# Peptides against a protein of PDB entry 6FRK: the designs that were tried, part 284

Target 1, 411 residues: chain A of PDB entry 6FRK
Amino acid sequence: NEEVLNAMLKEVCTALLEADVNIKLVKQLRENVKSAIDLEEMASGLNKRKMIQHAVFKELVKLVDPGVKAWTPTKGKQNVIMFVGLQGSGKTTTCSKLAYYYQRKGWKTCLICADTFRAGAFDQLKQNATKARIPFYGSYTEMDPVIIASEGVEKFKNENFEIIIVDTSGRHKQEDSLFEEMLQVANAIQPDNIVYVMDASIGQACEAQAKAFKDKVDVASVIVTKLDGHAKGGGALSAVAATKSPIIFIGTGEHIDDFEPFKTQPFISKLLGMGDIEGLIDKVNELKLDDNEALIEKLKHGQFTLRDMYEQFQNIMKMGPFSQILGMIPGFGTDFMSKGNEQESMARLKKLMTIMDSMNDQELDSTDGAKVFSKQPGRIQRVARGSGVSTRDVQELLTQYTKFAQMVKKM

## One batch from the design tools (peptide; made by RFdiffusion4, then SolubleMPNN)

Design b2_p27_7_s3 (from b2_p27_7, 15 letters changed)
Fold by OpenDDE base, seed 1:
Structure b2_p27_7_s3 (fold): chain B 411 residues (1-411), chain A 27 residues (1-27)
Amino acid sequence: as target 1 above (411 residues)
Amino acid sequence: EEEKKKLLEELKKLNELYKLLQKIQEE
């Protein structure tokens, strides 16, 4: 029994290390699981694999719980939220995502750019904020982040904003000057919450980075970014252990809506490759895929139009990275589609949709769309001019449609 | 559970469609 337990724990420990879980945490988890498993209960014919998986799951749930209640903003008060993190962590994008999240919930939200180190930081924040219709503050001339942060916080306090998000300078290196600047900003604005933004893709470096921030700045919350496929999220456990601070949100992609409140159970299920059926259901319900029943019925009858193809491309694009959706289905590993092939496929789909946006209803709704274009070659030239593409690109789309329509007829 | 099963079946069909579209784009 002990040999079987040790073999199964070795397999689980290997999988956790491949998920970027810190070696120290994996060792501690192994000891805790060994202490929690009654070897006598394992002898009673219970599925040893399920018992070990359940024990591992329980210990991982404890590792993501710092035992500290997450800070929450107070309605009708001015809540100052300061963001800290390295350059490339997704900090600036995450500020915009959090602002948009609270704005959609009916909070009066604003953004302050106190990043004076990166020449394009204010323009990037301004662009993101303008797209989301979020009020913003920053300077092109002021170089002191303390002045910008203080003036911006005062301005938005006087305008009765409820959520005031301050983005700070991110650097590539853990420089003492960065931490001093962050401390000066924090002392000047007196934030209600300091959020550390961490990139999940840095793997085993998560512990050292999270510790360096916590040792210099009073981090109270963690946001984990780039949980969009390759990062299994094991680095998040290291951040919680080092900061002793809860994960409050996760970033799951590049879009402003690829942002969700952290849920322990779905996160651990995904980390273990068990899938996230609840998150899948929520995501599919948000996508309003009800229109897919009508398409599935048409496909069963061997009918397929250019409009049906456009609607499918739109649905695939709304779903985002199909690898994420597949990764939510139990037994479909994250390896089902390489990120490179998926981005190229999405770019191709978007190009095809742009060509179809220049088609008329008669062309889109024809059961023989390729024949409509073959009978009147002037249609190909019109669509090519309307979409800014070559006549060859339109012919290639029609060839792909014809191949697909032939496969649908064989299904 | 029945809604979960129906949703899983729809997602499988969508996946088959997506794989088919990718294969057509690679050819």
Scores: peptide ipSAE 0.017, ipTM 0.420, DockQ to the pose 0.156
Fold by OpenDDE base, seed 2:
Formats: structure tokens, C-alpha cells, sequence
Structure b2_p27_7_s3 (fold): chain B 411 residues (1-411), chain A 27 residues (1-27)
């Protein structure tokens, strides 16, 4: 029993180290798991693997939970959020992602660029903010980040903004001058939350970097970036351990939508390669797929209409990035969908839906939609005119539908 | 567990539909 335990713990420890979990944390976890597992209870025929997995999971959850409640903005108040982190951490991009997240939730959100060190920092922030339609402030001429931050915060406070995000200068190295500048900015604007942005791809360096920031600045929240499909989530544990601050969000890519609230259980499940079944359930329940029982029954009977295809496209569109959804399923790697192909695929889906919006109920609800159009070619011309597309585009859609309907008949 | 199983089956179907869409886009 002890040999089996030690072998399984060795595999878990190896996987955690491969996931860039700090070696000290892995050692501590191994000791805690050994202490939490009653070897006598394991002798009773309980699934030893499940017990070890549960003990490991429980100890990882403790490592991600600093025991401090995450700061949350107050609705109708002015909430100043200061971002800190190294250059290349994704800090500026993450400011825009967080601003966009709150804006989509109906918060009056703005961005301030207090990065005076990096040439083009303000242009980059302005570009991102403009694309997202987020109000922004910065200067091309002012070199003091304290002045820019103070003026920007005052401006947006006077305009009754609820979320005021301040991006600061990053450095390539831990320089005392950077920390002094960050302290001066923090003292001037008195932020309600200081967010440390950490790049997960730096691996074992996460602890030392996070600690250096926490030792100089009162970091209260962590955002971990570059948690793409290959991203080793172990750096997140190191950041929490070093900062004693909760992870509030994760960045899962380069797009403004590649940003999600941090959930402990799903994250640990994903870190262990168990997937995020709970987050998947939540996300599918949010889709109100209860109306899909009728679709599932139709699919079981090999019936598939253009309406059924339209509803499936709506479901895919509601789910958002399908790569993220697949990455929540155990055993589906996040590599299953290249991110670049996903936006193009979504644009194509929207085009197909726009064509179907010009179809009538008889066309949409026909079990042989392609045959309805083939019998009356005038329908293709009507739909093409209604949707502003070529007759060829409608024929391509009908060809695609026919391929789907044939696949459904084989299921 | 039964809800999880249903959900997994729905997601597999969605994934197959998405794979088919990708194949149709590559053709």
C-alpha cells in the first residue's frame, strides 16, 4: 500500500513539476498528502487512486486559496485598480481585458496609461481601448507617471466612472526605481486594489518575481496570463504562495475575450488533467440548452433540419471560443482548435446564419431542406437577395447542410 | 452523474458538428 502511494505521489509530483509548480510547494504537498491519507482506510478496499487524487486535489485547492477574500468592486462607487508587473507579463493587454470584462457587465469602465517608460505604451493602450470602445487617458508629453495617474483618476472620478484601471510601467528587470515609481503612483491615486500581473510561461521564476513585487508593493490580487492550452498553470500556485493574494482572473490568450474569472476547483482539475467538468456544466447550463432535448431526440432519429443546424450554430456562438469549451472536457487538449481558425470559423457561422435568416419556416423545418431548394430554384434566388449574398453562397450552405444531415443520419 | 453524462454527450455532438464545419471550411 505504501509503495502504491509513493508511486502515485511520484507521478503526481512529476506532473506538477512539469506544470511549473514550485519544487518547495510540490514537496510540501507530498508531505501533506501523505499525512492526510490514512493507510488503514486504503486497506479497506476503497479505490486507492480516488483517495490519493482527492487528497492531492484538496491540498492543491489549499495552495491556491490564500485564505483572503478577493477584492470585488462596489457598484455605483469609484473603484481604482492599479496594475503592476514586469514588461512582457501581458499587463497592458490584461488591463484592456479587465476593462472590457467590466464594461460587458454594465460597469462604467476606463483605462489610464501611466507607462511613461515604454515607447508606444500609450499608443498600444489607446489602440486596444479604442477597439473595445473603452474610454482612456494618457499623455504623449508628460513623463511623470504620478501626474498622469493622478490627473486621469481625477478626470474619471469627476465623470463618475465606476472602474478606473491604471496601467503602470513594466521593467525587464527588478529595478528599485520601478518599485519606487509604483509606490509613488500608488500613494498618489490610493488604489482600492493593486493587481499583480504574472506571465505563467516564466515557470519556476514565478515565485521570485511575485515575491519581489509583494515585498515592495501591497499586491492584493493576482492575474495570471498566458494560460493557453500548453500553459503550465503551476506558476499560479507560486504567485499565490508568494503574494498571499488570490488569483482573480486568468488570461487564456491574446484576444480581449480570452479572459475569465478565476475558479479554484476548475483550475486545479485542469492542472491535474481532469478537465473542468463543473465549469463545462455551468457553461452549458448558462446556454439554456434545455431546449436541446427536442434536438437530441431529432438527432437520435436521424432528423436534421436547417433550423436544427441554425440552433446548433447559435449554441456554438453562445458557447464562445470552442477551444475553451473543449479544454474543459477531460482528455481534450486545448490544441484541438487553433485560435486563429476559431474567429474565422465564427465569422463563417455568422454568415451562414445570416443566409438562414432569409429562409422561411417551410425551408427551415423541412427534413430535406436541400430537396426543397432543388425543386424550386427560385427559393435560392429569394434567399440570396434577402441575405445580400450570391446564389452560390446559398448553394454552398445547402451543400454544407446536406453533409451535416448525412452525418446525423450515420450517428 | 447522469446530467454530466448527458452534457458530455451533447458536447461530443457539438464537437463533431464543429469538426465537420472545419472540414467543410478546409474543402
Amino acid sequence: as target 1 above (411 residues)
Amino acid sequence: EEEKKKLLEELKKLNELYKLLQKIQEE
Scores: peptide ipSAE 0.015, ipTM 0.389, DockQ to the pose 0.124
Fold by OpenDDE base, seed 3:
Structure b2_p27_7_s3 (fold): chain B 411 residues (1-411), chain A 27 residues (1-27)
Amino acid sequence: as target 1 above (411 residues)
Amino acid sequence: EEEKKKLLEELKKLNELYKLLQKIQEE
């Protein structure tokens, strides 16, 4: 029994190391799991694998819980949230995501760019903020981040903003000058919350980075980014251990909506490759995909129209990044959608939908839409003119539809 | 549990549909 336990724990430890969990935490978890498993209960014919998985899951949940309640903004107050973290951590993007999250929840939210070191930081923030209709502050002429942060915070406090997010300089590496700048900004603006933004893809470096920030500034919250890629998020455990601060949100892609409140159970389930069935159910329920029964019934009959394809593209666009949804299904790794192609794929889908918006009901509802267009080529030219695309783009759409309809007939 | 099973089956079908869409976009 002990040999079987040790073999199974070795497999789990290997999988956790492959998930970027820190080697010290994996060792500690192994000892905690060994101490929590009753070998007599293991002898009684219980499913040894399920028991070990449950013990591992329970210990991982404890590693993600710092024992400290997450800071939450107070409604009707001016809440100042300072962001800290390295360049390339996704900090600036995460500021915009958090601002957009609170704005969508009905908070009066604004952004301050106190990054004077990176050329074009303010332009990037301004572009993101303008697209999201978020008020912003920054300077093209002021080089002191303390002045910009102080003036911006004062301005937005006077305008009764409830959420005031301050983005800071990140540098490429941990430097004393970065930490001094962060401390000066923090002392000047007196933030209600300091958020450390960590890139999950840095793997085993997460502990050392998180500790270096916590040792210099009073980090009270963690946001983990780049959980859309190959990073299984094991580095997040290291950040919690080092900062003793809760993870409050996760970034799950490049889009402004690729941002969600941290949930412990789904995160650990995903880390273990168990999927997030609960979050998937919640997300499907939020989409009101009741109309999928009618589609599934049509698909079972081998019927697939251009309208059915359009509705699927709408569902795709409503669901957000499909990589996230796939990553919630057990046995579908995060690797199913290659990083970076998601925005291009969404732009392609939107282009295809725009072409279909120029089609008539006879074309959209035909069980053989491609044949309708092949019989009357003048329809292709009409749709092309109506959607502002080439006749080739319409033919490509019809080719894709035909491929899809053929695949549906084989399902 | 039956509703969860039904939803999981629908999600598997959606996932298959999306795999097909993704393959079509990569081609």
Scores: peptide ipSAE 0.015, ipTM 0.404, DockQ to the pose 0.171
Fold by OpenDDE base, seed 4:
Structure b2_p27_7_s3 (fold): chain B 411 residues (1-411), chain A 27 residues (1-27)
Amino acid sequence: as target 1 above (411 residues)
Amino acid sequence: EEEKKKLLEELKKLNELYKLLQKIQEE
């Protein structure tokens, strides 16, 4: 029994190290799991594998819990949230994601760009904020981040903003000048929360980076980014251990909505390669995929209309980033969809839907939509004019539909 | 043609996903 336990623990420890979990934490976890497992209960015929998995899961849950309650904004108050982190950590993007998250929850939210070091930082923030309809502040002329942060915070406090997010300068490396600037900004604006943004893809460097920030600035929260890539998120455990601060959100992609509140159970499940079945079920229930039983039944009968294709495109659009959903399925890695393909695919789907919005019910509901258009070429010209596209674009859609309908007939 | 192939592969994967999701809901 002890040999079996040691073998299984070795496999788990290897998997955790491959997930970028710090070697010290893996060693501690191994010792804690060994101490928590009753070998007598393992002898009584209980599923040894399930028992070990449960013990490992329980100890990982403890590693993501710093024993400190996460800061939460107070409704009707001015909550100042300062962001800190290295350049390339996704800090600026994460500021916009957090602002958009709170805005969608009905908070009066704004963004301040206190990055004077990076050329175009304010333009990037302005572009992101404008797209999301988030109020923003910054300067093209002021070089002191303390002045910008102070003026911006004062302005938005006077305008009764509830969530005031301050993006600070990042550096490519840990520099004393960066930490001095961050401390000066923090002292000037007196933030209610300091958020450290960490890139999960830096792997074993997460501990050292997180510690360096915590040693200089009173980090109270962690956000982990790039969990949509090759990073399994083991570095997040190192960040929690080093900062003694909870993970509050995770970034799961490049889109502004690729951002979710941190949930311990789904995160640990994903870290172990078990997927996020609960999050998947929740996502499915949110999509009301039960209404698609009729669609799936039609597909089983080899019937596929342009309307059925449109409804599938709507479902894809409702699902959001397909990479997130795949990442919830056990054994499907995040690598299955390259990031660049997803935005392009979504834009293409929107274009195809716009073409179909110019079709009539007879065209949409025909079991042979391509034949309807081939018999009456004037329909192609009507749809092309209605959707503002070329007749070639409509023909390409019909060609895609025909190929898909042929695939459905073979399923 | 490659982009069309990618889109068709994505749609196929979506259908496989729906089948998996249905199976998970039945369990």
Scores: peptide ipSAE 0.007, ipTM 0.339, DockQ to the pose 0.020

Design b2_p27_8_s1 (from b2_p27_8, 10 letters changed)
Fold by OpenDDE base, seed 4:
Structure b2_p27_8_s1 (fold): chain B 411 residues (1-411), chain A 27 residues (1-27)
Amino acid sequence: as target 1 above (411 residues)
Amino acid sequence: KEEEEKEEEELKKLLELFNKLLKELKE
């Protein structure tokens, strides 16, 4: 039993290291899991794998909890949020995402560009803010980020903004000049929250980077970006450990909507390769698939029509980028859909839907759509002509439908 | 053949995705 436990823990430790979890945290986790597992309960025929997974999950949940309550903005007050982080961390994009998030929640939100180091920083912020209809402030002529930040904060306080986000300069490396500038800005504007933005793709460097920022500025919150890429987010655990600050949001893609409040359970599930079942359910529920009950009921009865398939393709298209959906599904790694494959997959779904748009109600609503077409081959030719595709493309769709319908019947 | 195998693999992936979504909707 102990040998089996040690073997399974070795596999989990390897997977966590491959997920960019810091080696010190992995060692500590291994010891904590060993101490939490009752070997006698393992002898009683309980699924040893499930028990180990549960123990690992529980200890990972503790690692993302710094024991400090996350800062939250106060409604009807001016909340100043300062962003800090390296260049390329996604900091500027994340400022816009957070501003858009609060704006959608009915907060009076604005953005300040206090990045004077990067040429075109203000133009980039202005472009993003304008697209999202977020008020912004910055300068083309002022070179002192302290002046820009102070003037911008004062302006938006006087205009009764509730969320005032200040984007600061980033550097490619940790430089003392960057930290001095950040400290001067922080001292001038007296932010209610300092957010460290971390790129998950930097892997094992997350601890050292997060520590360097925390040692210089009073980081109170963490946002992790690029969780849509190859990074499994294990570096987030290192950032929490180093900053002693909670993760408040995650960036899950390049779109302004690819931003969500941090949830511990889904994040740990994804880190372990279990997927984000809860986030997928939430996202599916947010789609107001009121017809999901009727569909689920049909699926329970082993009924699946071409219309049901069409509606599912519409739902999948409404769920947003396939990369996000796949990233929520257990065993679909982020590697599975390169950006090229997502557009191609969406184009394929659209093509399939276009073929189905040329079908009639009898064909769409048949419980055996493939049999309707097989009995009357002239229907295939009609649909092919109507959708501008080959008869082969229609046959391929019907073959796919048949595979789906057979799977539904087995469910 | 290689393009047909890629298409079949992508279809299989879509099917697996769909089945997972359906399973999660049933839970």
Scores: peptide ipSAE 0.021, ipTM 0.319, DockQ to the pose 0.193; fails the geometry check
Fold by OpenDDE base, seed 1:
Structure b2_p27_8_s1 (fold): chain B 411 residues (1-411), chain A 27 residues (1-27)
Amino acid sequence: as target 1 above (411 residues)
Amino acid sequence: KEEEEKEEEELKKLLELFNKLLKELKE
């Protein structure tokens, strides 16, 4: 029994290391799991794999919980949120995402660019803020970030803003001058929350970086970026352990709406490759896919049209990066999430939709669409010419539709 | 609860079908 446990724990530890979980945390987890597993219960014929997975899941949930309640903004007050993090962490983009998140919830939100170190930082923030219709402040002439931050905070306080987000300078190296500047800005503006933005793709370096920030600046919240399929998020555990601060949000892509509140259970499920069924359901519900009920009813009756397939391809494209959707579905491992395969899959879906855009309503709404085309081959040639594709490409689409429609009829 | 469980089970079936379709589109 102990040999079997050790072998299974070795596989889990390998998978966690491949998920960028810090080696020290993996060792601690292994010891905690060994202490939590009753070897006598394992002898009773319970699925040893499920028991170990459950024990690992529970211990990972504890590692993501710092035991500190996350800061939340107070309605009707002026809440100053200072962002800190390295250059390339996605800090500036994350400021805009958080501002947009609160704006969509009816908060009076603004952005301040106190990054004087990076050329074009203010132009980038201004561009992002303008696209999102978020008020912004910054300077092209002032070089002191303390002055810019103080003036911007005072301006937006006087204008009764509720959420005041301050973006600071990010550097490539942990330079003492960066931390001194951040401390001077923090002392001048007296933020209600300091948010550390961390790139999940830096893997094992997450602990050392998060610790360096926490040792110099009073980090109270963490946002993890670049959780768009390549980063399994194991570095987030290192950030929580080092900062003793909760993860409040995650960045899941490049779009301003690729930003969500952190949920512990879905995150750990995704980290373990169990999928995120809840996050998928939430995304499907947020998209108000009212057309899904009508589709589900048709599928129950074994009916599926080319229009139904088109609407579903459109829905898949609206759900965001194909990698995110596939990564939320159980059994679609990270191998489906290669950027190359995603772009190619999205290009294939767009090509199929372009072919269907050249179909008429009689062709799209037929319960036997393939038979409509087989009876009148001139339709295939019309659609091929209309969409700029070969007759072979149209036949391939009809073959795929026929396979899917046959699966629906077998349900 | 029973309606939510049914909707969840139907959504799972739909997603499984889509996954099969998308897998065939990748091949």
Scores: peptide ipSAE 0.022, ipTM 0.367, DockQ to the pose 0.023
Fold by OpenDDE base, seed 3:
Structure b2_p27_8_s1 (fold): chain B 411 residues (1-411), chain A 27 residues (1-27)
Amino acid sequence: as target 1 above (411 residues)
Amino acid sequence: KEEEEKEEEELKKLLELFNKLLKELKE
């Protein structure tokens, strides 16, 4: 039993190291898991693998919990949020994402560009802010970030903004001048929250980087970026351990909507390669997809209609951004998470649904919808005319349906 | 409980299929 436990723990430790989890944390987790596993319960015939996975999961959840409640903005107050992080961490993009998140929640939100070091920083922020219709402040002439930050904070306080986000300068590496500048800005504006933005793709460097920022400024929150890449996010555990600060949000791509509140369970599930099954279930439950049983039953019989496809497209459309749905499914690579094509994909889905809206019940409810159309080509022309599309577009839909129905038959 | 776990696994497989379809629609 102990040999089996040690072998399984070795596999888990390897997977965690491959997920960029710090070697010290992996060692500690291994010891904690060993201490938490009752060897007597393992002897009783319980699924040893499930028990180890549960123990690992529980210990990873503890590693992501700093034991400190996340700061939350107060409604009707002027909340100043200062961002800190290296250049290339996604800090500036994350400022815009957070601003947009709060704006969509009905907060009066603004952005301040206090990055005077990077040429075009203000133009980049201005472009992002303008596209999102977020008020912004910055200067093309002032070179002191303290002055810009102070003036911008004062301006937006006087205008009764509720969320005032300050983007600061980054550097390519940790430099004393960067930390001095951050401290001067923090002292001048007295932020209610300091957010450290970390790139998950830096792997084992996450601990040292996060610690260097925490040692200089009072980091109270962490945002992890580039979780849409090959990074499994194990570096996030190192950031929490080093900063003793909660992860509040994650960035899952370059699009302004590629931003979500941090959820511990989904994150750990993804880290372990289990996917976000819980988040998938939660989203399915939130959608009140009462017809899932009927669909599952049809799928068990290898039956899939154009109507079933239409209903699932509606469900996907209700679940929100495809990137968030895809990120919940194990083994779907992050390449699917590129939201740049999400709007186009949504437009394509809407087009497919519009084509199906021109189909009749006999066509929609046929277990071999493609054969119905192949037997009577005049149906394709009718649907094409009804939906305002080409006969080719209808044929492409039927081809996609046929591919999907063939996959269902193989389940 | 076993039936619910099986339904969840089937729903997951369904979503995987839809995501494959969505990939093909992005390409």
Scores: peptide ipSAE 0.019, ipTM 0.397, DockQ to the pose 0.020
Fold by OpenDDE base, seed 5:
Structure b2_p27_8_s1 (fold): chain B 411 residues (1-411), chain A 27 residues (1-27)
Amino acid sequence: as target 1 above (411 residues)
Amino acid sequence: KEEEEKEEEELKKLLELFNKLLKELKE
């Protein structure tokens, strides 16, 4: 029994190291799991694998909980949020994502670019802010980030903004000069929250970097970026351990909407490759499954129409990026849709929906839509002309529908 | 609990179906 436990723990430890979990944390986890497992309960015929997985899961949940309540903005107050992090961490993009998140929640939100070091930082922020219709401040001529940050914060305070986000310079090599600049900015604007932005792809370097920031500035929150890539996010555990600060949000892609509040359970499930069943359930519940019950009932009866397919494509598009949906399914790693394939897949879905928008109710609501089109080929030509596509594109859609409808009939 | 497990199983079937569709759409 102990040999089996040690072998399974070795596999889990290897998988955690491959997920960029710090070697010290993996060793500590192994000891904690060994201490939490009753060897007598394992002897009684319990699924040893399930018990070890559950013990590992519980210990990982403790590692992402710093025991500190996350800062939250106060409604009707002026909340200043300062962003800190290395160049290339996704900090500037994350500022825009957070601003857009609060704007969509009905907060009066603005952005300040105090990054004077990176050429084009202000242009990038301005482009993102303008696209999202978020008010912004910055300078092309002022080189002191303290002046820009102070003037921008004062301006937006006077205009009664509720969320004031300040982006700062990220540097790779001159740590002392960067940290002094960050400290001067922080002292000048007196932020209500300092957010450290960390790239999940930097792996084992996460601990040392997170610690260096926490030792110089009062980091109170962490945001982890690039969780859409091959990085399983094991470095996030190191950031929490080093900063003693909660992860508040995660960046899950390149789009401004690829940003979500951090949830511990889904994150650990994904880290272990168990999928995010809970996040999937939540996301499906957010879609108001009332329409999906009717679909599930139809599917149970082997009925599937072109309209049912259209509604499902709408639901998928409402669920957001396919990478997020697929990443929630157990056994579908982030690799299933490369970033390029997602936009292409969404464009393909949108094209299919545009073809279906040119169909009539008789075609959409037929239990055998493909047979309706096969009996009257003139319908294909009408739909093709209406949607601006080839007759071949319509035939390909009908072929895909037919394959799917046959699969549903076999369920 | 039993209704939640049924909904979860139905959701899983729907997702498996959609994943098959998406695989076929990628081909």
Scores: peptide ipSAE 0.022, ipTM 0.395, DockQ to the pose 0.021

